# Peptides against a protein of PDB entry 5IXI: the designs that were tried, part 27

Target 1, 141 residues: chain A of PDB entry 5IXI
Amino acid sequence: TPLLDASSLEYLFAQGQYDLVKCLAPIRDPKTEQDGHDIENECLGMAVLAISHYAMMKKMQLPELPKDISYKRYIPETLNKSIRQRNLLTRMRINNVFKDFLKEFNNKTICDSSVSTHDLKVKYLATLETLTKHYGAEIFE

## One batch from the design tools (peptide; made by RFdiffusion4, then SolubleMPNN)

Design b1_p12_5_s4 (from b1_p12_5, 6 letters changed)
Fold by OpenDDE base, seed 5:
Structure b1_p12_5_s4 (fold): chain B 141 residues (1-141), chain A 12 residues (1-12)
Amino acid sequence: as target 1 above (141 residues)
Amino acid sequence: SFEVPKKEIEDL
């Protein structure tokens, strides 16, 4: 884990979220169908990290978050468009999976451990580096 | 350290 000051981490975390969603840091190409599912799972995980960070910064509990808070604004736009093209049953399953993701992470990690916003930023950036094609290589060398 | 949960996404 690289040692970055608080201001640098805050900047990189914000920029990383923007780059992922806008596909300026494109996700890696899947090698297999299962790899594609793994990539999508990682993207949902990134949304969990981002939303958890948001909740912590706003000093809000997960159930207190607005109902419009969804993975849709925290995943690559290309993936969001792809999901919209899938059938209703699949979209419902994805929604349920994400809700389970967020709930499990909140109950077993956020509430039961000493995870801070700093830790979430580091984890987000580290995952972003492995998830995307060439992002942040110079930072984690 | 900590891990983010992983769930299988149905892609039908």
Scores: peptide ipSAE 0.098, ipTM 0.752, DockQ to the pose 0.710
Fold by OpenDDE base, seed 1:
Structure b1_p12_5_s4 (fold): chain B 141 residues (1-141), chain A 12 residues (1-12)
Amino acid sequence: as target 1 above (141 residues)
Amino acid sequence: SFEVPKKEIEDL
């Protein structure tokens, strides 16, 4: 577990989300095609974490979230741009996959109240460190 | 600890 106080963790989590989306913390270069898929999957996972955290903070259930809430605002803008260039079927598939991700995570983890917002922040930052090129080395080394 | 679901994204 990180040795961070609550205020520091909150700040780092917010900043980390911003850095990921704005590509200030660029995602790592894929080593293979499969690695590229893994990276994109991790990005979707980051969106799941971020949205789940948002829902928990707002004390809202996932079905209560606005329908315009999607992975698009929670993934790197470069990836979002890439996805927009893919064909309709692929984009539909990605949308469905993400919905399944979010639903499964909610059903198995969030609804059982087994995870706190604190845990989500820690997981987010830890994943961010592995997903990006050089982010957070001073935090987790 | 917990796991985030992961599924393959298919590029058609």
Scores: peptide ipSAE 0.101, ipTM 0.750, DockQ to the pose 0.742
Fold by OpenDDE base, seed 4:
Structure b1_p12_5_s4 (fold): chain B 141 residues (1-141), chain A 12 residues (1-12)
Amino acid sequence: as target 1 above (141 residues)
Amino acid sequence: SFEVPKKEIEDL
């Protein structure tokens, strides 16, 4: 993998978030139903990384974040629309799952380790490579 | 290195 300086990493991280949400870097097609679930899990993971990064940059604790900050603004718009069409119980489950994701990541990784915003950017971009159809080639070529 | 938590998402 190529070495990225801080400025390049910051740019790619910001652009990657935008491209993922706006579906300019579309997520890969699922090969099976389970693969589809895995893709959605990865998208939620991307939201965990993005929100954690935001909280760290703002020096805010998770409970202090605005209530409208959720996975909804950090996942592909197509997936967001799909989730919104699901029934109430499913949406409640997804909401709870995400809250658990974020809380667990904060407790085990952010609070109990030396993970930095730099590390989060690297992990985000690395995951973006595996999640999208062709964006990885642009990042690591 | 670190891992991002993952849980199974199923349609209900």
Scores: peptide ipSAE 0.097, ipTM 0.753, DockQ to the pose 0.764
Fold by OpenDDE base, seed 2:
Structure b1_p12_5_s4 (fold): chain B 141 residues (1-141), chain A 12 residues (1-12)
Amino acid sequence: as target 1 above (141 residues)
Amino acid sequence: SFEVPKKEIEDL
């Protein structure tokens, strides 16, 4: 397993975010309906990591984040399109669930622990490897 | 190590 220096990690983190959103690193195929829901939850988790990293880099608290900072720009475009096609109540629930994800992660992990932006990058890339089909195998091999 | 919270998404 290669040890990534700070510059390499920063590059890969940025690239990984782009690849996930643009579906250049496509998410894995669901094996079951429940697996599909698990994948969606994982994608929301990825958005939590990305937004938390953004907030930390900008030294901003969650309530201070711009209104346009949403999971919508941090999940695969295919999933975003799928969510937009769901009914209003489902979309409202997803929005609320995500807000709860973000708040819980912030309160229990970002604030209560010594998690750094470095840790978030590592977790993001590690999760990206498991979430996508064949991405990042060379990085963690 | 740390965990990202997971919650069930329900289609209504």
Scores: peptide ipSAE 0.099, ipTM 0.750, DockQ to the pose 0.826

Design b1_p12_6_s1 (from b1_p12_6, 5 letters changed)
Fold by OpenDDE base, seed 3:
Structure b1_p12_6_s1 (fold): chain B 141 residues (1-141), chain A 12 residues (1-12)
Amino acid sequence: as target 1 above (141 residues)
Amino acid sequence: SFEVPKKDIVDL
């Protein structure tokens, strides 16, 4: 893994978020039904990383985050459309569980483990490489 | 380091 300076890492992180959401870095094709489920859950995990980074950069607590800051803004557009097609009860449950998931991550990982914004960017980009088809291979190999 | 957050959320 090559060492990146702060400015390069910041740029790549911002671009990586954009590429994932806009499907410019398309998620990998599922090999099985279970693999497809794992991919979707991993996308939601990416949203947790992105939102946590946002909160830290803005020096905001989770309850202070604007209502428009949700997983819907930080997952691939294709997955967002898929989730929106699910029934109301399922969507409500996803929203609630994600909120709890985000809170738990921030309490246990961000606060208790003293994870920095730098750590989040590195983890995000590394995961992006494995989650998408060929993105970032030249960066982390 | 830390693990990427994962949880079975989608199939709720």
Scores: peptide ipSAE 0.148, ipTM 0.800, DockQ to the pose 0.591
Fold by OpenDDE base, seed 2:
Structure b1_p12_6_s1 (fold): chain B 141 residues (1-141), chain A 12 residues (1-12)
Amino acid sequence: as target 1 above (141 residues)
Amino acid sequence: SFEVPKKDIVDL
């Protein structure tokens, strides 16, 4: 419910990214195995938001992004460790699906100028609240 | 097996 100004939103967005990656805002406990997969998918979605925001802020196209700008930098460390332990075919699939997901999101959503960096920050924080255990309640209540 | 579905996360 609170209306945040631009500076506050920028701060919270940066802090939220840090908290998610460092597991200071831990992802919620899965209720089922399928729920666990859904949680991981949502984490990758969060990476799409974060990378898209980065690209927009840097005025760069996706092919121009540095190699180290990948989902690995923008997902919880626990999930990153889990993915690194999966077999080659699974990791290749994740990499390819994520790349396509990121490209599709930017082509269909960002390039249409329908979504701003402000919108990405709001969506990121709102999703972070639902994805993690108790994060963001004081921000949106 | 792990699969990541493509989606428009903005509308979710």
Scores: peptide ipSAE 0.046, ipTM 0.701, DockQ to the pose 0.098
Fold by OpenDDE base, seed 1:
Structure b1_p12_6_s1 (fold): chain B 141 residues (1-141), chain A 12 residues (1-12)
Amino acid sequence: as target 1 above (141 residues)
Amino acid sequence: SFEVPKKDIVDL
């Protein structure tokens, strides 16, 4: 259970997104190669949460979203740079799989499970605490 | 409640 009021939660959610993307809250160091893989996938999951929240706030359907609204805007800049270094085919696959994953999440979780923007913020911040090095504030019960 | 979306994407 969150200990924050709605205004505080909104602020922290916005700040958390900014800090993650700008690497002001850097992602944790991987302990193994698999851990690094998991971290990157978690970052993409964070992008799904962020984009879904954006769509809900704007009352837009996924196909209506501007093309610049992609995972590239919502993942750590370091990871984005890393992905850009991968070959074209891999980048195309990442794009396609992410699109499908985003659709799946919105269909199954947002629409069918009636998840709110509040729920997304809470989940985002909770995940951010585990994903980053220096974001360990006790915010939730 | 729901789980954070997780997918094996970056290593494709």
Scores: peptide ipSAE 0.151, ipTM 0.802, DockQ to the pose 0.596
Fold by OpenDDE base, seed 4:
Structure b1_p12_6_s1 (fold): chain B 141 residues (1-141), chain A 12 residues (1-12)
Amino acid sequence: as target 1 above (141 residues)
Amino acid sequence: SFEVPKKDIVDL
Protein backbone atom coordinates (compact mmCIF):
# COMPACT_ATOMS: atom_id res chain seq x y z
CA THR B 1 0.00 0.00 0.00
CA PRO B 2 1.40 3.37 -0.98
CA LEU B 3 2.27 5.70 1.86
CA LEU B 4 0.29 8.93 1.85
CA ASP B 5 0.17 11.56 4.53
CA ALA B 6 -3.21 12.64 5.84
CA SER B 7 -3.30 15.86 3.85
CA SER B 8 -2.42 14.18 0.59
CA LEU B 9 -4.97 11.46 1.17
CA GLU B 10 -7.71 13.96 1.94
CA TYR B 11 -6.91 15.91 -1.20
CA LEU B 12 -6.77 12.86 -3.44
CA PHE B 13 -10.01 11.51 -2.02
CA ALA B 14 -11.85 14.75 -2.69
CA GLN B 15 -10.34 15.09 -6.15
CA GLY B 16 -11.08 11.47 -6.95
CA GLN B 17 -14.74 11.85 -6.07
CA TYR B 18 -14.98 14.93 -8.24
CA ASP B 19 -13.20 13.32 -11.16
CA LEU B 20 -15.39 10.22 -11.03
CA VAL B 21 -18.68 12.09 -10.83
CA LYS B 22 -17.74 14.63 -13.48
CA CYS B 23 -16.36 11.87 -15.71
CA LEU B 24 -12.98 13.57 -15.80
CA ALA B 25 -11.66 10.18 -14.82
CA PRO B 26 -13.82 8.11 -17.15
CA ILE B 27 -14.78 4.60 -16.16
CA ARG B 28 -13.11 1.82 -18.08
CA ASP B 29 -14.65 0.47 -21.24
CA PRO B 30 -16.67 -2.69 -20.70
CA LYS B 31 -15.24 -5.78 -22.33
CA THR B 32 -18.60 -7.59 -22.27
CA GLU B 33 -22.19 -6.93 -21.34
CA GLN B 34 -21.58 -8.55 -17.97
CA ASP B 35 -18.53 -6.39 -17.50
CA GLY B 36 -20.73 -3.37 -18.08
CA HIS B 37 -23.03 -4.49 -15.30
CA ASP B 38 -20.06 -5.07 -13.03
CA ILE B 39 -18.79 -1.58 -13.73
CA GLU B 40 -22.13 -0.03 -12.82
CA ASN B 41 -22.27 -2.09 -9.64
CA GLU B 42 -18.77 -0.94 -8.77
CA CYS B 43 -19.89 2.64 -9.23
CA LEU B 44 -22.74 2.06 -6.81
CA GLY B 45 -20.24 0.53 -4.43
CA MET B 46 -18.18 3.67 -4.69
CA ALA B 47 -21.28 5.61 -3.71
CA VAL B 48 -21.64 3.43 -0.61
CA LEU B 49 -18.08 4.27 0.38
CA ALA B 50 -18.54 7.96 -0.28
CA ILE B 51 -21.84 8.27 1.58
CA SER B 52 -20.55 6.26 4.52
CA HIS B 53 -17.55 8.54 4.68
CA TYR B 54 -19.80 11.57 4.54
CA ALA B 55 -21.99 10.26 7.35
CA MET B 56 -18.98 9.50 9.52
CA MET B 57 -17.43 12.90 8.93
CA LYS B 58 -20.69 14.64 9.74
CA LYS B 59 -21.32 12.29 12.67
CA MET B 60 -24.77 11.53 11.31
CA GLN B 61 -26.75 8.33 11.21
CA LEU B 62 -28.04 7.14 7.86
CA PRO B 63 -31.66 8.10 8.54
CA GLU B 64 -30.52 11.61 9.40
CA LEU B 65 -28.84 12.18 6.06
CA PRO B 66 -30.42 14.73 3.75
CA LYS B 67 -32.65 13.21 1.11
CA ASP B 68 -30.39 14.39 -1.69
CA ILE B 69 -27.49 12.39 -0.27
CA SER B 70 -27.92 9.34 -2.47
CA TYR B 71 -26.02 7.35 -5.05
CA LYS B 72 -27.14 9.91 -7.62
CA ARG B 73 -24.64 12.41 -6.26
CA TYR B 74 -21.73 9.99 -6.05
CA ILE B 75 -21.76 8.10 -9.35
CA PRO B 76 -20.60 9.20 -12.79
CA GLU B 77 -23.01 11.66 -14.32
CA THR B 78 -23.30 9.47 -17.40
CA LEU B 79 -24.48 6.55 -15.28
CA ASN B 80 -26.84 8.78 -13.34
CA LYS B 81 -28.44 9.93 -16.57
CA SER B 82 -28.76 6.34 -17.73
CA ILE B 83 -30.48 5.27 -14.52
CA ARG B 84 -32.88 8.20 -14.63
CA GLN B 85 -34.02 7.04 -18.06
CA ARG B 86 -35.05 3.65 -16.72
CA ASN B 87 -38.67 3.01 -15.82
CA LEU B 88 -40.15 3.86 -12.43
CA LEU B 89 -40.20 0.31 -11.11
CA THR B 90 -36.56 -0.23 -11.98
CA ARG B 91 -35.55 3.04 -10.35
CA MET B 92 -37.56 2.17 -7.25
CA ARG B 93 -35.83 -1.18 -7.04
CA ILE B 94 -32.41 0.41 -7.43
CA ASN B 95 -33.23 2.94 -4.72
CA ASN B 96 -34.45 0.31 -2.28
CA VAL B 97 -31.64 -2.14 -2.91
CA PHE B 98 -29.08 0.62 -2.59
CA LYS B 99 -30.51 1.78 0.72
CA ASP B 100 -30.43 -1.75 2.06
CA PHE B 101 -26.90 -2.18 0.77
CA LEU B 102 -25.77 1.04 2.39
CA LYS B 103 -27.39 0.05 5.68
CA GLU B 104 -25.82 -3.38 5.61
CA PHE B 105 -22.39 -1.96 4.91
CA ASN B 106 -22.63 0.49 7.77
CA ASN B 107 -23.90 -2.11 10.22
CA LYS B 108 -21.55 -4.94 9.35
CA THR B 109 -18.44 -3.22 8.02
CA ILE B 110 -18.35 0.24 9.56
CA CYS B 111 -19.70 -0.57 13.00
CA ASP B 112 -18.63 -4.17 13.51
CA SER B 113 -15.16 -3.81 11.99
CA SER B 114 -14.52 -0.27 13.22
CA VAL B 115 -13.58 0.99 9.80
CA SER B 116 -12.22 4.53 9.87
CA THR B 117 -12.64 7.38 7.43
CA HIS B 118 -8.99 6.84 6.58
CA ASP B 119 -9.73 3.27 5.54
CA LEU B 120 -12.62 4.41 3.39
CA LYS B 121 -10.48 6.95 1.56
CA VAL B 122 -7.78 4.39 0.83
CA LYS B 123 -10.29 1.85 -0.40
CA TYR B 124 -12.03 4.45 -2.53
CA LEU B 125 -8.84 5.54 -4.26
CA ALA B 126 -7.64 1.99 -4.77
CA THR B 127 -10.94 1.04 -6.35
CA LEU B 128 -10.95 4.18 -8.46
CA GLU B 129 -7.68 3.05 -10.01
CA THR B 130 -9.20 -0.20 -11.22
CA LEU B 131 -12.56 1.27 -12.16
CA THR B 132 -11.29 4.07 -14.38
CA LYS B 133 -9.15 3.97 -17.50
CA HIS B 134 -5.95 5.44 -16.08
CA TYR B 135 -6.65 7.30 -12.85
CA GLY B 136 -4.19 6.69 -10.05
CA ALA B 137 -1.77 4.75 -12.20
CA GLU B 138 1.16 6.84 -11.01
CA ILE B 139 0.20 6.15 -7.39
CA PHE B 140 -0.58 2.45 -7.43
CA GLU B 141 1.69 1.12 -10.16
CA SER A 1 -9.38 -4.62 6.11
CA PHE A 2 -12.60 -4.90 4.16
CA GLU A 3 -13.78 -5.52 0.65
CA VAL A 4 -15.26 -2.94 -1.65
CA PRO A 5 -19.03 -3.12 -1.39
CA LYS A 6 -20.36 -4.84 -4.47
CA LYS A 7 -23.89 -5.97 -5.15
CA ASP A 8 -25.92 -6.76 -8.21
CA ILE A 9 -28.11 -3.69 -8.19
CA VAL A 10 -28.30 -2.37 -11.73
CA ASP A 11 -29.54 -5.63 -13.19
CA LEU A 12 -32.84 -5.34 -11.35
Scores: peptide ipSAE 0.141, ipTM 0.797, DockQ to the pose 0.580

Design b1_p12_6_s2 (from b1_p12_6, 4 letters changed)
Fold by OpenDDE base, seed 1:
Structure b1_p12_6_s2 (fold): chain B 141 residues (1-141), chain A 12 residues (1-12)
Amino acid sequence: as target 1 above (141 residues)
Amino acid sequence: SFEVPKKPIEDL
């Protein structure tokens, strides 16, 4: 458990999301092709965390979320641009897999395991530290 | 505790 009060955690979580999307906290350089794939999957995982947190805070079910609430606004802009350059079938598959993944996470992890928004913030920031080049070095030891 | 959701997506 990080030594952060609730207000600090809320601030850092919001700032972390912004920094990731705007590439102010750039994702780490891939060491291999597979590493690059893992990084992208982690980014999508971050989107799952962010969207799930949003839904919980708004007390909304996933089907009730606006259509603009998608991984596209919760991943690095560079990755979003990259995905948009991929062929239609690939993009369709990404969309479908992400939707299923988001649903599965909410059913199995949030609903069944009673994960709190606090837990999501901590996990998000901890993952952000490992995913980006130099973020959060002083937050988590 | 829980793991960060990670699922391989083809053609990423």
Scores: peptide ipSAE 0.063, ipTM 0.748, DockQ to the pose 0.586
Fold by OpenDDE base, seed 4:
Structure b1_p12_6_s2 (fold): chain B 141 residues (1-141), chain A 12 residues (1-12)
Amino acid sequence: as target 1 above (141 residues)
Amino acid sequence: SFEVPKKPIEDL
């Protein structure tokens, strides 16, 4: 694991979020249908990390977050567009799953294990390596 | 270390 100072980590975390959402660091091509599902799951995981980090930095509880703070803001725009094209039932399920997902992570991982914002940034960047085509090589080279 | 809990999206 590369050693990064606080300022470098903060920069990379911010840049990584931007690049993922804007598809400047495109997600890897799925090798199978199941791999495609795994990629979408990873993207939702990235959103959990990003939102949890945001909440911690703002010292806000999850119910206090603005309604527009959702996975939609923190996943690749291509995936967001794809999800919005799915039927209402599917979108409702995704919304509910993500909400439970985020709640469980905050209750069981952040609170119980005292995860810090530093830990979230590290996990985000590490996951970004496995999720994207080339960004990981750039960060960890 | 920690893991982000995930629910398979294929079940949605």
Scores: peptide ipSAE 0.062, ipTM 0.740, DockQ to the pose 0.638; fails the geometry check
Fold by OpenDDE base, seed 3:
Structure b1_p12_6_s2 (fold): chain B 141 residues (1-141), chain A 12 residues (1-12)
Amino acid sequence: as target 1 above (141 residues)
Amino acid sequence: SFEVPKKPIEDL
């Protein structure tokens, strides 16, 4: 785990979210078709972490979140574009599965396991390193 | 610790 003061961690977390969404830290190239699917699932997982952190920081419950707070805002723009091009039924399933996914994570991990915002930031940055091509290697080595 | 939430979404 990285040894960072609170201010540094907050900065890196904010910058990491920006870099992932704007593709400044591009996601790694898939090695296989299944790997590509795994990468997309990990991106959605990153959105779960980001939204959960947002809700916790704002002291909001999931049903209270603004409607525009969705995975679409927290995944790479390239993936967002790809998903938008998929058929309606596929997009509906993604929306529903993500909603249930987010709910389950918050119930079992955030609430039941007492995960903090600090834990979420560390996990986000650590995953960002493995998900992207070269990001953050100097921080977690 | 905990794992990054990861559930296979077949319709991706």
Scores: peptide ipSAE 0.060, ipTM 0.746, DockQ to the pose 0.569; fails the geometry check
Fold by OpenDDE base, seed 2:
Structure b1_p12_6_s2 (fold): chain B 141 residues (1-141), chain A 12 residues (1-12)
Amino acid sequence: as target 1 above (141 residues)
Amino acid sequence: SFEVPKKPIEDL
């Protein structure tokens, strides 16, 4: 598989985020109802990567992040709409689980493993390939 | 209920 230089990786990471959110790179079709739930969880994981990358680039701590920096900005619009339709308790659980996951990831993975923005971009794109239908084949084949 | 799996992210 090709080795991407820094500029190419930056471009692809930005484009990948846009494509995922705008559903230009649609998420894969669920095989079962449970698979659909797993896909949603994986999308939230993608948001963790994206927000962590943002925080690192801005040299900001998680509590310093603006309110508009949330999973809602970094998940497929279709999923965001679906979540908004769920009951209050479910939405509260999603918010809390995500917040805790984001905090834990930054404390235990980024800090303890010395993960760089480069690593986050690579992981994001690699996961994007598996999460979406056909995206990333040109990059990782 | 909704829980975010950490495995895909923790593979870093």
Scores: peptide ipSAE 0.039, ipTM 0.694, DockQ to the pose 0.088

Design b1_p12_6_s3 (from b1_p12_6, 4 letters changed)
Fold by OpenDDE base, seed 2:
Structure b1_p12_6_s3 (fold): chain B 141 residues (1-141), chain A 12 residues (1-12)
Amino acid sequence: as target 1 above (141 residues)
Amino acid sequence: SFEVPKKPIEEL
């Protein structure tokens, strides 16, 4: 696999986020209903990575993040639309689960493992490759 | 390497 310099990695990370959200890099087709749920969970994981990266770049703690910084901005638009159609209780649960998810990741992974923004970008792109249909093949071959 | 903790959405 090729090594990417800092500029290339920054570009690809930004582009990858855009492509995922805008469905230009479409998520893989679910093989089963359970696989569909796994895909949704993976998308939430991608949002955790992206928001954690944002917080680190802005040198902000999670409680300091603007209200509009949420999973809704960092998941595929198709999934966001699907979630918005779910009942209030489900949406509340998703919001709470994600909030706890994000907090746990930052407390136990970012802080405890000394994860850098570089690490987050690499993890994001690597996960993006597995989550989407054909994205990143040229980067990680 | 690091893992991202997840809770299944279907269990909500």
Scores: peptide ipSAE 0.046, ipTM 0.724, DockQ to the pose 0.585
Fold by OpenDDE base, seed 3:
Structure b1_p12_6_s3 (fold): chain B 141 residues (1-141), chain A 12 residues (1-12)
Amino acid sequence: as target 1 above (141 residues)
Amino acid sequence: SFEVPKKPIEEL
């Protein structure tokens, strides 16, 4: 567990979100087809963490979130472009699966396990370190 | 701790 004060953690979390979406911290190259799927799943998971954190900070319930708050805003731009190029049925399924992910995570992990915004930031940054090529190694090594 | 939610995208 990294030893960071609250201000440093808040800064790194905000910067990490920006770096992931803008591909300033590019995701790692897939080694196999299955690895590619795992990477995409991790990216969607990162979006779940980010949106859950947003909702918690704003003290909002999931149904109260604006329409434009979706995985599309919280994943790498390259992956977003890739998903938009997939057929309609696949895109519909991704939307539904993500919605279910977000709901289940908030019900079982956030609410039932009492996960805090601090926990979400730490998990986000830790996952970011493993998901991207070389980002954050100095923090979690 | 907790796991980041995942589901195989190839099943979509």
Scores: peptide ipSAE 0.047, ipTM 0.726, DockQ to the pose 0.588
Fold by OpenDDE base, seed 5:
Structure b1_p12_6_s3 (fold): chain B 141 residues (1-141), chain A 12 residues (1-12)
Amino acid sequence: as target 1 above (141 residues)
Amino acid sequence: SFEVPKKPIEEL
């Protein structure tokens, strides 16, 4: 893991989330349609990390989370707009699949593997570097 | 170590 102190990681994690959502750190251009699908799936994965971190910091279980805590808050605004343009069935399926995926991650990875908030921050930032065009190249090897 | 969750959205 990167040799960053706790305060630096906390700052970078917060800034990274903001940059991703606001498209200040734009996601990389897809090379193919399948690559575009992979990028969107990775963005949803980033939302899982962010929400899991939020739940852990607040010491809340998933069913206790406010309803406004959804992937919509933690993905690029451009992707959120794109999803809104999709048909109702697709949007319903995305919502259901995301809820199931979030639950599975927390049960199998957070609880069973004893993943910490520190681990989530590092993984988030490392993934952000590869997902976006030029973010974090100066911090990560 | 763990992998970032990847969700196949467009396969829906």
Scores: peptide ipSAE 0.044, ipTM 0.728, DockQ to the pose 0.567; fails the geometry check
Fold by OpenDDE base, seed 4:
Parts: C-alpha cells; sequence; structure tokens
Structure b1_p12_6_s3 (fold): chain B 141 residues (1-141), chain A 12 residues (1-12)
C-alpha cells in the first residue's frame, strides 16, 4: 500500500466518496449473478464506512444521526435507483440489514477495536480498488 | 485490520 500523508489521505477519501456516489468511478461489471450480489454487498459496506466516519467526525451516536444519513446517500446512484425499484418488503429488509450492519460495526469494530477515522479512510480507499473498474489503479499507482 | 460486516443481499 502506498504511503499517504494526512492531507493526501483526506483529499482522496473525499474525492473517492464523491466519485463512487456520482458513478464517476463506476463499479466493476459483475461476472456472474453472485458477483453482482457481492458488488452490492461491498457498496453497502462502503456506506457503513462512510457513515461511521461521519458519525465519528461529528462526535454523534448512530441514533442521533439525521434520518437522511443512510446507505442511500453513500452508494452509487445507479444502485440506489435499482434498490428503489424493488418492492416494499425487499426495501424494508435492506433497510433493516443495513441498520444492523452499521450498529454491529460500531459496537464490535469501532468501539471494541478503537478504530480511528484514519483507519476508516484507509479501508475505504483500499476497497475502491476491488470495487471499481479503474479508480483503484489510479490510487495505488 | 478489521472487516466490514456483510450479509448476502440475495437473501433480501
Amino acid sequence: as target 1 above (141 residues)
Amino acid sequence: SFEVPKKPIEEL
């Protein structure tokens, strides 16, 4: 992994979030149906990282976060649109699963392991390499 | 190191 100073890491993390959500750094094409599911799971994971980072920076507990702070804001817009087209039951399940993801990550990883915002940025950028078509190559050149 | 929690979305 390349060594980045704090300012470079902050910039790349912010830009990476923007590019992922706006599909400027498009997610990789699925090779199979299961691969497509894995990609969506990774996107939800990225949202967990981003929201956890936000909460830590704002020194807010998860229940205190604004209701519009959800995976919908932190996943690719194309995926968000796709999820919105799914039926109510499926969307409810996704919402509940994501809530559980976020809560468990906060309790077991952030709190128990004392994960820092720095760690979250590194993990986020590292995951972009596996998730996107070519953005990861730019980061780690 | 740490892992982000995941659940198979195909079950949703």
Scores: peptide ipSAE 0.046, ipTM 0.726, DockQ to the pose 0.630

Design b1_p12_7_s1 (from b1_p12_7, 7 letters changed)
Fold by OpenDDE base, seed 5:
Structure b1_p12_7_s1 (fold): chain B 141 residues (1-141), chain A 12 residues (1-12)
Amino acid sequence: as target 1 above (141 residues)
Amino acid sequence: EVPEFKEWKPVF
């Protein structure tokens, strides 16, 4: 992985979030049904990274975050629309799994490993490259 | 090298 200065990394992270949500960097086509599930899981993981980064920047703990905080603003708009089409039970499970993972990630990864905002940006951009069709290829190849 | 974080839990 090439080294990026702090300013470049900050810009790329912000732009990457925008591109993912607005589908300017469209997610790759699933190879199988299971691959589709993996892609959705990774997108929800991206939301966890983004929210955790936000919380760290604001020096907020999870209990201090708004109770209505959700993945919906941090995932591709196309995926958000797809999830809204699913039945109530499925949507409830997605919400519960996301909230549980966000909690677990902050407790067991952020706190235990002393992960920094820098680390989150690197992980986000690296994952973004794997999720999207051609985004970041020039930077990470 | 990309930091290894906990793998995402499955959504069903």
Scores: peptide ipSAE 0.041, ipTM 0.692, DockQ to the pose 0.119
Fold by OpenDDE base, seed 4:
Structure b1_p12_7_s1 (fold): chain B 141 residues (1-141), chain A 12 residues (1-12)
Amino acid sequence: as target 1 above (141 residues)
Amino acid sequence: EVPEFKEWKPVF
């Protein structure tokens, strides 16, 4: 694993987000139903990381974020379509849990633990490596 | 070192 300078890390983080959302770096195939849920969990976690990073870069508090902020623009498009196929109650629960977790993550993890944008980029890329079929290997091997 | 953050718990 080569050492990544700040500029390279910024580039890879930005490109990684785009590739994940646009499915240019497709997520790995689930081995089981539970593995599929784990993959979806990781994708939604990636959205939290991306949104938190965005908020930090813009020096925005969560109440200052748009009211319609959601995971939809920060997860693979295929997963977004899959979630939209679920019943209304499930989708509402996903939205609520996501918003609650985002708030808690921001308050307790970002603010209380002094997590930096650098830390978020590293965590994002590390998770991307485990989440996608080959993209992570191409970057980090 | 990869930072460890709180785990997200989705409702499916």
Scores: peptide ipSAE 0.042, ipTM 0.696, DockQ to the pose 0.141
Fold by OpenDDE base, seed 3:
Structure b1_p12_7_s1 (fold): chain B 141 residues (1-141), chain A 12 residues (1-12)
Amino acid sequence: as target 1 above (141 residues)
Amino acid sequence: EVPEFKEWKPVF
């Protein structure tokens, strides 16, 4: 892993978020049905990282965030469209699981492990590399 | 190295 200064890491993190959501860095094709579920879970995890980073930067606790917080604007647009096509019960379950995990991540990972915004950016970019077809290879390979 | 985080909860 190359050594990046703070300004470079901030730029790459911001650009990586944009590329993932806008599908400029498309996610890899699933090898199996279970792999597809794993990819979706990883994408939702990326949303957790992005939201947590935002909250930390703004020095806000999760309950202070807007009530309409959702993964929708933090996952690939293609995945968001796919989720919107699923039945109501499935969408409700996804929403609830996401909110619960976001809360748990904040309480048990961010706080307990003293995770910094730097750590979140590194984790985000590393996960982005594994999720997408060939993105970030120049950085993490 | 990338820090280790808790495993993601599955979404069904």
Scores: peptide ipSAE 0.041, ipTM 0.691, DockQ to the pose 0.118
Fold by OpenDDE base, seed 2:
Structure b1_p12_7_s1 (fold): chain B 141 residues (1-141), chain A 12 residues (1-12)
Amino acid sequence: as target 1 above (141 residues)
Amino acid sequence: EVPEFKEWKPVF
């Protein structure tokens, strides 16, 4: 893995979020149906990382965030559209599971494990590399 | 289908 200075890491993290959401760095094609589910799980995980990073940067706890905080703006637009097409019950379950995971992540991982914004950026970019077709090749070589 | 989140582990 590369060693990046703070400014480079900050830039890459911001750009990576934009590229993922806007599908400029498209997610890889699923090899199987289960692989597709795994990809979606990772994308939702990326949303958790991004939201947690945002909260940390703003020095806000989760209850202080907008009540309508959601994965919707932090996942690939294509996936967001796909989820919106699913039935109401499924969407509700996704929302609930996501909220619970976000809460647990912030309580146990961020607070208890003292994970920093630096760690979140690194994890985000590393996951982005595995999720997307060719993104980050030059960075992680 | 409802996603399953796995335990987050640091890369480094």
Scores: peptide ipSAE 0.045, ipTM 0.730, DockQ to the pose 0.376

